# Designs tried in a protein design run: peptides against a protein of PDB entry 5OOQ. Part 62

Target 1, 227 residues: chain A of PDB entry 5OOQ
Amino acid sequence: YREDVRQVVTHPANALSFLQPGRLVEISVNGKDNYGWGAVVDFAKRINKRNPSAVYTDHESYIVNVVVNTMYIDSPVNLLKPFNPTLPEGIRPAEEGEKSICAVIPITLDSIKSIGNLRLYMPKDIRASGQKETVGKSLREVNRRFPDGIPVLDPVKNMKIEDEDFLKLMKKIDVLNTKLSSNPLTNSMRLEELYGKYSRKHDLHEDMKQLKRKISESQAVIQLDDL

## One batch from the design tools (peptide; aimed at target 1 R119)

Design b2_p29_4_s1 (made by RFdiffusion4, then SolubleMPNN; from b2_p29_4, 15 letters changed)
Fold by OpenDDE base, seed 2:
Structure b2_p29_4_s1 (fold): chain B 227 residues (1-227), chain A 29 residues (1-29)
Amino acid sequence: as target 1 above (227 residues)
Amino acid sequence: DAADKMFLLDFSDPEKFEATVKKAKEAAA
């Protein structure tokens, strides 16, 4: 059920509006490489220039650039390619006792374990020398101030996910937390339906956002020409 | 949106930072 919640929360229709610069997210790549809490730099729709016909799942359709402070120091960070979520071999978090460095890694939504209810004030140019380290220090301070863990966004209260099936899922989780009894399979079919709804909503939202951008750009150009 | 900045941590302003931390903790509770 936690995974089901994660799938809903990290769906583009829900997650993207909360992936502002500086948003804290908990990162797990390929289900094994836990980088801990990082800070969102930006995100973009995943485009395969070599294969424009490539179709990605909803959770793989966006690339999120995140600053992490847990990169293993000997990781080949120079091989990292912006907007390529397929990380080079050797890119991994530092283990206990190993030294870590700050890095910006491209991840998919599927690599987001949790979305925090905190944002960092991000430097304007994160790519500038030393800026990643500044964010890294900030992350360390946040972890220090929240020893019990960084607060996670409440899907209902904060993210305003009001889908009835999702609410039912949440209620079931609450009941299960109190009563370890009910069958998870019934919920999976409903999740697919939920994803379908979210996909449609996301498509419309993105279309509207793109349209608004185009309108704003056009108006800006017109105003510049009228000047 | 105001909600987007509700828990924005500004390390350059210690007072604001502390206020935000406090607010965030209160909201999580």
Scores: peptide ipSAE 0.502, ipTM 0.892, DockQ to the pose 0.372
OpenDDE base, seeds 1, 3, 4, 5: peptide ipSAE 0.490, 0.489, 0.482, 0.481; ipTM 0.888, 0.890, 0.889, 0.890

Design b2_p29_4_s2 (made by RFdiffusion4, then SolubleMPNN; from b2_p29_4, 11 letters changed)
Fold by OpenDDE base, seed 3:
Structure b2_p29_4_s2 (fold): chain B 227 residues (1-227), chain A 29 residues (1-29)
Amino acid sequence: as target 1 above (227 residues)
Amino acid sequence: DAAEKMILLDFSDPEKFEAAVEKAKKLAE
């Protein structure tokens, strides 16, 4: 159930409008490397210069640059390539007892476990020396202040996902959470069916186009205010 | 607007930060 919700939440049509600089996101790369909560720097559409005809899935079609404070200290961070989500070997979060450093890593939308309802005030030049460490300190403070977890965006109330099939899915999840006696397997199959219907019904391409326009407009306004 | 519900944490202003944290905690209840 949680994975089905995650797929909808992290779809470009829903997620991109909430990936402003400083947005807190929970990061899990390849389902194995948990970096915890990081802060969004920026995002861009994934472009393969070597293969312009490359087709990516919706969840892999955008690259999100995020600051994490849990990078293993001996990770080859110098080999990180901006906007390349294929991480070099050895790039991993620090394990218990290991030292960590702050790093900016490029991830796909599929690597977002959750989107927080909090946004950090980000420095203008995160690539400047010391700025990522400042963000790292901020992340530590946030985690300290929210020991029970960082508030996650509500898909319906906050993200305004109004798809009927999704709403039905959410209601079913709620019912299942209250009814512990229901067969988990039957409920999971039904959830997958509802997600399938959601993906087929919505012209996600059109929604994405509209979202891109809104993002561009918002960026223009920010530039005017910085002037 | 979804943007209106966004809580901005400004660490440069401790008072604003505390207020934002408090607001966030109340919204999570």
Scores: peptide ipSAE 0.415, ipTM 0.864, DockQ to the pose 0.534
OpenDDE base, seeds 1, 2, 4, 5: peptide ipSAE 0.404, 0.412, 0.382, 0.385; ipTM 0.862, 0.865, 0.848, 0.855

Design b2_p29_4_s3 (made by RFdiffusion4, then SolubleMPNN; from b2_p29_4, 16 letters changed)
Fold by OpenDDE base, seed 3:
Structure b2_p29_4_s3 (fold): chain B 227 residues (1-227), chain A 29 residues (1-29)
Amino acid sequence: as target 1 above (227 residues)
Amino acid sequence: DAAERMFLLDFSNPEEFEKAVEEVKKAAA
């Protein structure tokens, strides 16, 4: 059930409007490398310069640059390429007892475990010397202030996901969380069916076009404030 | 717009940061 909710939440039609600079996101790369909570720098549509005709899945069609403070110190961070989500070998989070450093890594939407209901004020130039470390300190402070976990965006109340099938899914999850006695296997199959119906019914392409326009407008406003 | 701004944490201003943290905690309760 949690994975089905994650798929809806991290879909471009829903997630991109909440990936403003400084937005906190919980990061898991390839389901194995957990970087914990990071801060969004920016995002862009994934473009393959070598193969412009490449078609990506919805969850792989955008690249999000995020600051993490859990990068293993001996990771080859110099090999990281902006807007290339294929991470070099050796790029991994620090394990227990290992030293970590701050880094900016490019990830796909599929690598977002959760979106936080918090944003950090980001420096104007994150690539300037010392700026990523400043964000790293801020991330540590946030984790200290929220020992029980960073608040996650509510898909309905905060993200305003109003799809009927999704709402039914959420209600079922709530019922299941309350009634531990229902067979988890039967419920998982029903959730997959509901998600499938949601994905087919929603013309996610039109919603994405509208979102892209709003993002472009927001970027124009930011430029006006810098002037 | 107001909800998105409500949870901006500026660590450069400790007083505003603490206020924001408290507001978030109240909203989550």
Scores: peptide ipSAE 0.229, ipTM 0.791, DockQ to the pose 0.376
OpenDDE base, seeds 1, 2, 4, 5: peptide ipSAE 0.205, 0.204, 0.241, 0.221; ipTM 0.792, 0.786, 0.812, 0.805; seeds 4, 5 fail the geometry check

Design b2_p29_4_s4 (made by RFdiffusion4, then SolubleMPNN; from b2_p29_4, 14 letters changed)
Fold by OpenDDE base, seed 4:
Structure b2_p29_4_s4 (fold): chain B 227 residues (1-227), chain A 29 residues (1-29)
Amino acid sequence: as target 1 above (227 residues)
Amino acid sequence: DAAKKMILLDFSNKEEFEKAVEKAKELAK
């Protein structure tokens, strides 16, 4: 169920409008390497210079550069290539008892577990000496201040996803959470079907345009000086 | 609706940062 929601939330038509510099995102690479919450640096459409005809899935069609503070200290971070989501061997989060460092890693949208409802002020040049560490300190502070977790964007209330099939999906999840469904397998199949319908009927460009408009019209940015 | 607003955190201003954190916690309820 959570995966079905994640697929919709991280679809380019929905996610890209919320990937501003400094946006907090929870990162899980390949479904196993959990880096925790990081901060978005930037994103770009994925281009394969070696194979210009390469076709990517929607969730793999964009690359997001994110700052993480959980990189294993002995990871070959010098081999990281911006906007190349194929990570070198040895790039991984620090495990328990291991030291970590700050790094900028390129990820696909599929590696985003959650999008936070918080944004950090980012340095102008994150690659400058000491800047990643500054962001790393900020991330630690955020985690300290939100021990129960960083607030996640509500797909409906915040992201304004109004697709009927998605709303049905969300309703189903809510029912399952509140009333303990007796038929989890049947419900799971139905949820997958609903997501399938969503993904097939929407155009990326048009959906992005509409979503951006809705965000611009309905959401305000709370800045420090305005608080 | 306050729940629809994005919160920007600036660690350079302690007082404003605290306000932003408080606001964020309210939105998370």
Scores: peptide ipSAE 0.363, ipTM 0.835, DockQ to the pose 0.357
OpenDDE base, seeds 1, 2, 3, 5: peptide ipSAE 0.349, 0.353, 0.358, 0.359; ipTM 0.838, 0.834, 0.830, 0.849

Design b2_p29_5 (made by RFdiffusion4)
Pose (drawn by RFdiffusion4):
Structure b2_p29_5 (pose): chain A 225 residues (1-48, 51-227), chain P 29 residues (1-29)
Amino acid sequence: YREDVRQVVTHPANALSFLQPGRLVEISVNGKDNYGWGAVVDFAKRINNPSAVYTDHESYIVNVVVNTMYIDSPVNLLKPFNPTLPEGIRPAEEGEKSICAVIPITLDSIKSIGNLRLYMPKDIRASGQKETVGKSLREVNRRFPDGIPVLDPVKNMKIEDEDFLKLMKKIDVLNTKLSSNPLTNSMRLEELYGKYSRKHDLHEDMKQLKRKISESQAVIQLDDL
Amino acid sequence: MEEWIKEEEEKGYKVAFYTEDGYPVLEYV
């Protein structure tokens, strides 16, 4: 349900109104590369040119400044409106140095929208400007070690559509349902949940393999035939 | 910088704090 709410928030109709310059966003591109918290510089509509149609979330491209780019990552390959990050551009590993950079992303690559925004120079492309902004991101990350506060989707973003409101209530219901479980006030909860979640991943992982073996035991494309 | 802060206050922002380099960080209310 939370992932369902995220899509409603990041949809251009609601998200673009709050994508002013300097807006803080948590970037997780394609659910793999997590660049941490960054600052939005600008955004524009995606024009595929061949005029190809795009998905609502991919219909727009946002340039954001990050401070967790891997230092030896080849940033010279980036095209201004191509959100497909070339192979080798990745977030810095846990032991590697980082460098401030600007990357393009689609809206689907935004994990959360912050209520804070930075002061940004007019030309982020100017010399040393992307570096200076990266310093500010490092300070915000210090004052908020647990995380950056998110925008409230209803109170702040004034999202009042009825279908969305029922979705928010569905979450509150499951939370109070979770808070009424006997294990909520337990010390072994982290231990038992992790022990169970590992057994569950295997079950789902084993089920994936279990089906592959059976379909391949028989002829391959007999069904296609 | 002061003119930019006044424009943003009209849009519903306030100064949350300043950075080490004196740059304002704004919070939406």

Design b2_p29_5_s1 (made by RFdiffusion4, then SolubleMPNN; from b2_p29_5, 11 letters changed)
Fold by OpenDDE base, seed 3:
Structure b2_p29_5_s1 (fold): chain B 227 residues (1-227), chain A 29 residues (1-29)
Amino acid sequence: as target 1 above (227 residues)
Amino acid sequence: MEEEIKELEKKGYEVEFYTSEGLPVFRLV
């Protein structure tokens, strides 16, 4: 269920309008490199200069530049290329006991775990000396002020996702969460297992596939209107 | 900055807190 929600939330049709400068996003690259919460600098449609005919999935069709404060200090950050989401070897978050630095990294929408309901005041020139560090300080303060986690945008109330199938999914998740919260023995792993069982029993996976199709169709219509 | 804050407030944002450097952090309400 969480992945299904993430796919909808991070789809360009929903996510791009909330990727303003300073928007906090939770970042995981390649499903393994967790950078934590970063701040959006900007985004652009992905263009392959070498292969203009390259076709990307919806979630890989845009590049988002984000400031992170968890970059490993010895990472080859000088090899980072703006708007190139293929990160050089050695670019990774700092592990426990390692020193970290602030860096701007290009990511795809697929690397966004969550979109936060917080927006920093982003410097006009993030490339200027000391500006990344200022954002880094702000990120640390946010994490300090929200020890239980940074608030996430509500897909319905905040993002105004009004797809009927999505609303049904969200309602089912809410009901399930209420039932699970009443059981003190329910840990996160058991919750995920129960969600999986519920999804299979109630064909929520199929509902989500239909939703993804509708979202893709909506994007296709937007592209056709631009032609 | 003040004008930008007012514009965001019109869009339903509120200042959640100010950083130690005096920069606003916004939340959509």
Scores: peptide ipSAE 0.665, ipTM 0.948, DockQ to the pose 0.686
OpenDDE base, seeds 1, 2, 4, 5: peptide ipSAE 0.661, 0.663, 0.663, 0.649; ipTM 0.948, 0.949, 0.947, 0.945

Design b2_p29_5_s2 (made by RFdiffusion4, then SolubleMPNN; from b2_p29_5, 12 letters changed)
Fold by OpenDDE base, seed 1:
Structure b2_p29_5_s2 (fold): chain B 227 residues (1-227), chain A 29 residues (1-29)
Amino acid sequence: as target 1 above (227 residues)
Amino acid sequence: MEEEIKELEKEGWEVYFYTSEGLPVLRLV
């Protein structure tokens, strides 16, 4: 269901009006390379100069340039071509223990995991190295200020998506979320999390992790029953 | 920057906070 929502949200008809310069977006390239939250520079319709007759899917028909602060330091960023979403080999986010740098990368709409309800003021000369770093530091600050995650746009309330099938989908998701929140295991885990915030005892964290796994497993079963 | 922020405010944006780097973070009212 989350993927279905993502497909609707990131469709050009819905997404483009929310991709203003500085808009925060969560980026996952090819479903594998997670760059985290970045900031939109600009976007343009994808044009193939070599093959003008090339037909792209809706989600691949636009290129979005985004600033990320999680680029692996040894990535060949000099090989990046503006408005070319086919990233050179070696372009990837930094893994744990690796150093990262700020970079502007071209992505397709399909690489947007979520659209945030926040916009960073984007410097006009973002291509300057110093400005990218300023944006990168600001992105880190934003992530720090929102430990529970950057607020995501509400597809209905904020994006005004009024498609009936989509509304039905959202309702189903809400019902599932309610069931998850009402699940005795979820409630017990929340109580334990609340208790753990007050309890200095490290041992409760492992029990909570096990409980979270059990809840996740139960959620997977519930989702299977509703399919 | 101040003039540009004023233009964004006319579009319905408000400054939520400033980062340590001095960049405003905006939200829609």
Scores: peptide ipSAE 0.568, ipTM 0.920, DockQ to the pose 0.681
OpenDDE base, seeds 2, 3, 4, 5: peptide ipSAE 0.542, 0.566, 0.505, 0.532; ipTM 0.915, 0.924, 0.908, 0.915

Design b2_p29_5_s4 (made by RFdiffusion4, then SolubleMPNN; from b2_p29_5, 15 letters changed)
Fold by OpenDDE base, seed 1:
Structure b2_p29_5_s4 (fold): chain B 227 residues (1-227), chain A 29 residues (1-29)
Amino acid sequence: as target 1 above (227 residues)
Amino acid sequence: MKEEIEKLKKEGYEVYFYTSDGKPVFKLV
C-alpha cells in the first residue's frame, strides 16, 4: 500500500506541480541506491532525440535533476549528464564511513520515494562554482533539524489528490495499519484505473497549456506586427 | 531573495526557518 501511494503521489499529474526548484525529495534509485533527501533543481519531459518515438511509462516520462549531498566521492560525477537518467557505472551514494560530495543527478519520478513539505532557497545558477555545496550545506542542516525525518507532503491536504479511489486507498491503508486483510489484486486494479484517469487529466492539462502558449505567442506576434 | 519570498508567500508558503547562512526554508501551509 505504501508503494501504491507512492505511485500515485509520484505520477506526473500530481508530482510535477510540487517539483519546484528547492523542493526536497527523498531519492532511491533502482530501489537500492538511497541518496536520502535531495533538492530539486528542475525537471523536463523526457525526450529521446535518437528515438523520438520512444514511449516511456508515466513515471519515466520526466527527468528531475536533484542536488544530493550523499554522492560517493570517487563516483564518476564528471560523466553525469543533465536529463540523462541512465547513470554511469559507479555512480552511487556514499556508504557508512565513506566521504561524500554534492552532485546534481538526473532521476526519474520513479526514483522519488517521498516528496517533502519543505522547499529550500535555491540559487539561480546551481552549476556555478560553489552553489551545489551551498545547497548541500542546507540539506545537512535540514537533516540535522529533523532527526525523525523531514515532513512529507500530505497527499490529500497538501497535494489535493481528491480522487475517490485514492481516498479509498488511503482509508484502506489506515485500516490496514491495523488489519492486513485487503486483496492486493483489487487494489492494483484500482490503481490502474487511477493512473488512467491521471494520465488523461495530465494530457489534457498539458494540451491546454500548449494551446494557451500558442495563442499567447500568436497574439504577441500580432502585437509586434502592429508596432 | 525578498521577491522570491514574497512570491512563495503568495503561493501559500511560509518561512519555516532560516539556515545558519540566512537562507529561508519554506513550508507549504
Scores: peptide ipSAE 0.642, ipTM 0.944, DockQ to the pose 0.669
OpenDDE base, seeds 2, 3, 4, 5: peptide ipSAE 0.641, 0.074, 0.636, 0.353; ipTM 0.944, 0.532, 0.942, 0.819; seeds 3, 4 fail the geometry check

Design b2_p29_6 (made by RFdiffusion4)
Pose (drawn by RFdiffusion4):
Structure b2_p29_6 (pose): chain A 225 residues (1-48, 51-227), chain P 29 residues (1-29)
Amino acid sequence: YREDVRQVVTHPANALSFLQPGRLVEISVNGKDNYGWGAVVDFAKRINNPSAVYTDHESYIVNVVVNTMYIDSPVNLLKPFNPTLPEGIRPAEEGEKSICAVIPITLDSIKSIGNLRLYMPKDIRASGQKETVGKSLREVNRRFPDGIPVLDPVKNMKIEDEDFLKLMKKIDVLNTKLSSNPLTNSMRLEELYGKYSRKHDLHEDMKQLKRKISESQAVIQLDDL
Amino acid sequence: SVIVYNDAEGIEQDDTDLDKMLEFSEFYE
């Protein structure tokens, strides 16, 4: 349900109105590379010089400044409007130094939109400008160690469509349902949940393998034939 | 100095997976 709300928020119709320069966003591109909190510089529509059609979330590309780029990552390979990050450009590991950089992303790569925004120089491409902005991101990350506050989708972003409102109520219902469980006020909750979630991952992981073995025991493309 | 603009009241982010938590509670009962 929360992932469903995220797609509604990041859709161009609602998200673009709040993508002013300096907007703080949490970047998680393709659900794999987590660059932390960054600052939006600009955005523009994606034009594929084949005029290919794009998905609504991929229809736009946003350039964002990050402060968690791996230091030896080859940033010289980036094209301004190509959001496919080349192999080797990755967020810095937990023990590796970081460097400020600008990357292009589609809207699908935004995890959350912040209510804060930074002062940014006119030319982020100018000498030392991307570095200066990275310093500001490091300070915001200190004042807000637990995280950056997120924009309220209804109160602030004024998203009032009825289908979305029912979705928000569906979340509140499940939360109060969760808050009424006996385990909510328990000390062993983190222990038991983790113990269970590991068993569950295996069950779903084993089920994936269990099906593969059976289909391959028989002839391969007999069904295709 | 750092210049930060605060445009609106913010809310906390919540990443809890409700389906897995409810399944876990049922399993425990």

Design b2_p29_6_s1 (made by RFdiffusion4, then SolubleMPNN; from b2_p29_6, 14 letters changed)
Fold by OpenDDE base, seed 5:
Structure b2_p29_6_s1 (fold): chain B 227 residues (1-227), chain A 29 residues (1-29)
Amino acid sequence: as target 1 above (227 residues)
Amino acid sequence: SVIIEELAEGIKEDDLDLELYLKFFEEYK
């Protein structure tokens, strides 16, 4: 059922409107290379210059450029081609104990495991020196703030997917989840997890509001000093 | 059940834009 949901969520008709710059997405390439959560740079419709008549599946018809902070340090990142989702040999996530670096990789929609309900600041020129690393730091901070996982977009509430068949699928999943949660231990664990996620999200939101206020106040003071 | 639903709704709120926070977190942390 999770895969079925993923197929619907990552379909272009649903996903593209949520792939704004800075959108967090969870990345798995070829079902093997898990890069974790990355940040969207941009996306474009896939065009094969060598074979203009090439037909791609819906999930392979768009290329999304994403910043990841989990690239293996010795990966041949210089061989990456913009908007080419066929990654060179050696491009992989760092394994446990290996060092990682930040990189921009082109992926297909099919490589998106989840779409996060968070957006981070995305530099205008991600290729400029140090910009990928800045995004990488932001990703680390987000992961730190959400140790129990980054909030995922709700397909119905957030993404407004109203397809009847999909809604039926979601209902089935909800029923199953409800049954699983009937166990006191499961319910307790779920409650704690949800509370943790909610609390962290709330705290981040409040922190952001406070920061915005402080920035505004500081700017006002500066303007007054300049008058 | 109600509590779980309320919490679930809380984490399913509108998109959270952390642009300013994540831009300045190093300075204001």
Scores: peptide ipSAE 0.045, ipTM 0.468, DockQ to the pose 0.045
OpenDDE base, seeds 1, 2, 3, 4: peptide ipSAE 0.027, 0.025, 0.025, 0.000; ipTM 0.429, 0.428, 0.405, 0.241; seeds 2, 4 fail the geometry check

Design b2_p29_6_s2 (made by RFdiffusion4, then SolubleMPNN; from b2_p29_6, 16 letters changed)
Fold by OpenDDE base, seed 1:
Structure b2_p29_6_s2 (fold): chain B 227 residues (1-227), chain A 29 residues (1-29)
Amino acid sequence: as target 1 above (227 residues)
Amino acid sequence: EVKVEVLGEGIAEDNTDLQLYLDFFKEYE
């Protein structure tokens, strides 16, 4: 039921506050293309210029640009369009034995597998020549320093998700993990129900959460500039 | 040289692990 937790964690109401430049995120596109840990460049609300009335799901309503160092070297990276999460054919991570390069790819929140509790000091202009490679080197170094894995944000302790329905969700997951329940189907249904309640509540307070996010982002940017 | 910050929004209930990570990166920076 890690997916249920992921859905909550990557919901805009929770995730956006932690997607500051340099934030490490684990990336899986379309559930199959695993790029590993990348670094957030920026994000923006998804806008369809051709159809301004287009409505996206919560997890697809924002585009996050991330630097990855695992892009297959022969991928058509020149065809990538900023803030367009529909990746061109051939864009994929390098497989074992293949060479990789650094690239900035636009992803949706749904492509975030986990959010790390680490941030890189990012170049001011990531689009400048050589800058993404610098980030790539940093990513390699971080992975070297954390051979057992990059620390992931704790939804409760770090992200401060205190919603009662989410807490109940977490409790249910704990019960399942300890095999204290003999009815997985019923438990799954209950989890979906709890998530639904959580999602609805946060949707109603989205504006407030966004304001908090903006404040947090501003503080983070200032801190980076001071270093 | 790689500079890394351990960041969490708000005050974590237990920052012990985070502090360890911060110290680690400071030592190897």
Scores: peptide ipSAE 0.141, ipTM 0.629, DockQ to the pose 0.143
OpenDDE base, seeds 2, 3, 4, 5: peptide ipSAE 0.026, 0.025, 0.026, 0.020; ipTM 0.621, 0.575, 0.607, 0.613; seeds 3, 4, 5 fail the geometry check

Design b2_p29_6_s3 (made by RFdiffusion4, then SolubleMPNN; from b2_p29_6, 15 letters changed)
Fold by OpenDDE base, seed 3:
Structure b2_p29_6_s3 (fold): chain B 227 residues (1-227), chain A 29 residues (1-29)
Amino acid sequence: as target 1 above (227 residues)
Amino acid sequence: SVKVEVLGEGIKEDDTDLQRYLDFFKEYQ
């Protein structure tokens, strides 16, 4: 059920308007490499220069560049290619007892576990020496301030996802959470059907045009002092 | 000092959720 919600939230029609520079996102690459919370640098539509006719799924059709502070120190970060989400072998988060560094990695929307309510003020030139480390320090401070986790955007209240099929999905999830007697397999099939209906109703091109107009949101600036 | 912005569509200064976040940050200051 959580995965079905994630699929809707990370769909380009919903996610892209919230991927401003500095937006905090929780990152899991290939469902196995958890980098924790990172900060968005930018995003772009995925283009294959070698095969311009390549067709990607909705969740793989955009590349998001993110700063993470959990990269394993001996990872071959020099082999990272901007706007190439196929990460080189050895690129991974640090495990317990290992040292980590800050890095900018390209990911797909499918690698976003959650989108946070918070946005960092980003340096003007993130590629300049020491700037990614500055963001890394900010990420550490935010994590310190939110020991129970960074607040996640509410799909309905914050993201304004008002699609009828999605709302039905959310209602069913609530019902299933209260009813322990439901067959998980039958329920999963119904949830997939609802997501399928939602996906068919959305045209990425039209949605992107609408999203560009909605980027002007009310903003609250909060200063976090070093504790 | 780290500056952060609370961003979400429909979030207003009088919004209960926003106020909860602001209160949280004040408590840790």
Scores: peptide ipSAE 0.137, ipTM 0.589, DockQ to the pose 0.138
OpenDDE base, seeds 1, 2, 4, 5: peptide ipSAE 0.095, 0.031, 0.079, 0.118; ipTM 0.603, 0.592, 0.611, 0.629; seeds 1, 2, 4, 5 fail the geometry check

Design b2_p29_6_s4 (made by RFdiffusion4, then SolubleMPNN; from b2_p29_6, 13 letters changed)
Fold by OpenDDE base, seed 1:
Structure b2_p29_6_s4 (fold): chain B 227 residues (1-227), chain A 29 residues (1-29)
Amino acid sequence: as target 1 above (227 residues)
Amino acid sequence: SVHIEELAEGIKEDDTDLELYLEFYEYYK
């Protein structure tokens, strides 16, 4: 059920307006490479210069550049290409006992585990000498200050996701979280049913989805200009 | 940093929906 919520939250129509510079996001690339909390630099619509007719899923259709402070020190960061989410081999977070460095990596929306309710004041030129490290230090301090976890945006209260089926899903999740004695499999099936209904409704209302995305994009652009 | 600590404590106490803006730690140390 958490994955179902994540799919909705990270959809462009919902996420983009909250990806302002400095926004904290929790990052997991390909479901395996966990970089922890990073800070958004910027984002752009994904464009394939070699194949303009390439079709991307909604969650793969945007590239988000993020500063992370958990990059493995021996990762080939020099091979990173701006706005190319296909990361070179060897680009990975540091494991236990390994040293890490700060880096800017391009990720897709699908690599966002959660969106934080905190923003860092970001420099205008993150590529300038020492800027990534400064942000990295700030990230460490934030994590230290929030040992129980960085606060996550509320999908309903903060992100204003008001889809009826989604609200039902959220309510169900809240109920399940309070019931430790519930059968996980049964609960999962119930949540899947609710999400399935939401997904179907969402697919049927493509126009509404597109309009919402357009609004979100416009808001995001305005926010980028203002910050 | 005093400012970061104040913000962090505020979040813990109020559990508010307010988005918080944190400046660089280096600016406050």
Scores: peptide ipSAE 0.031, ipTM 0.432, DockQ to the pose 0.026
OpenDDE base, seeds 2, 3, 4, 5: peptide ipSAE 0.026, 0.027, 0.014, 0.006; ipTM 0.458, 0.437, 0.237, 0.250; seed 2 fails the geometry check

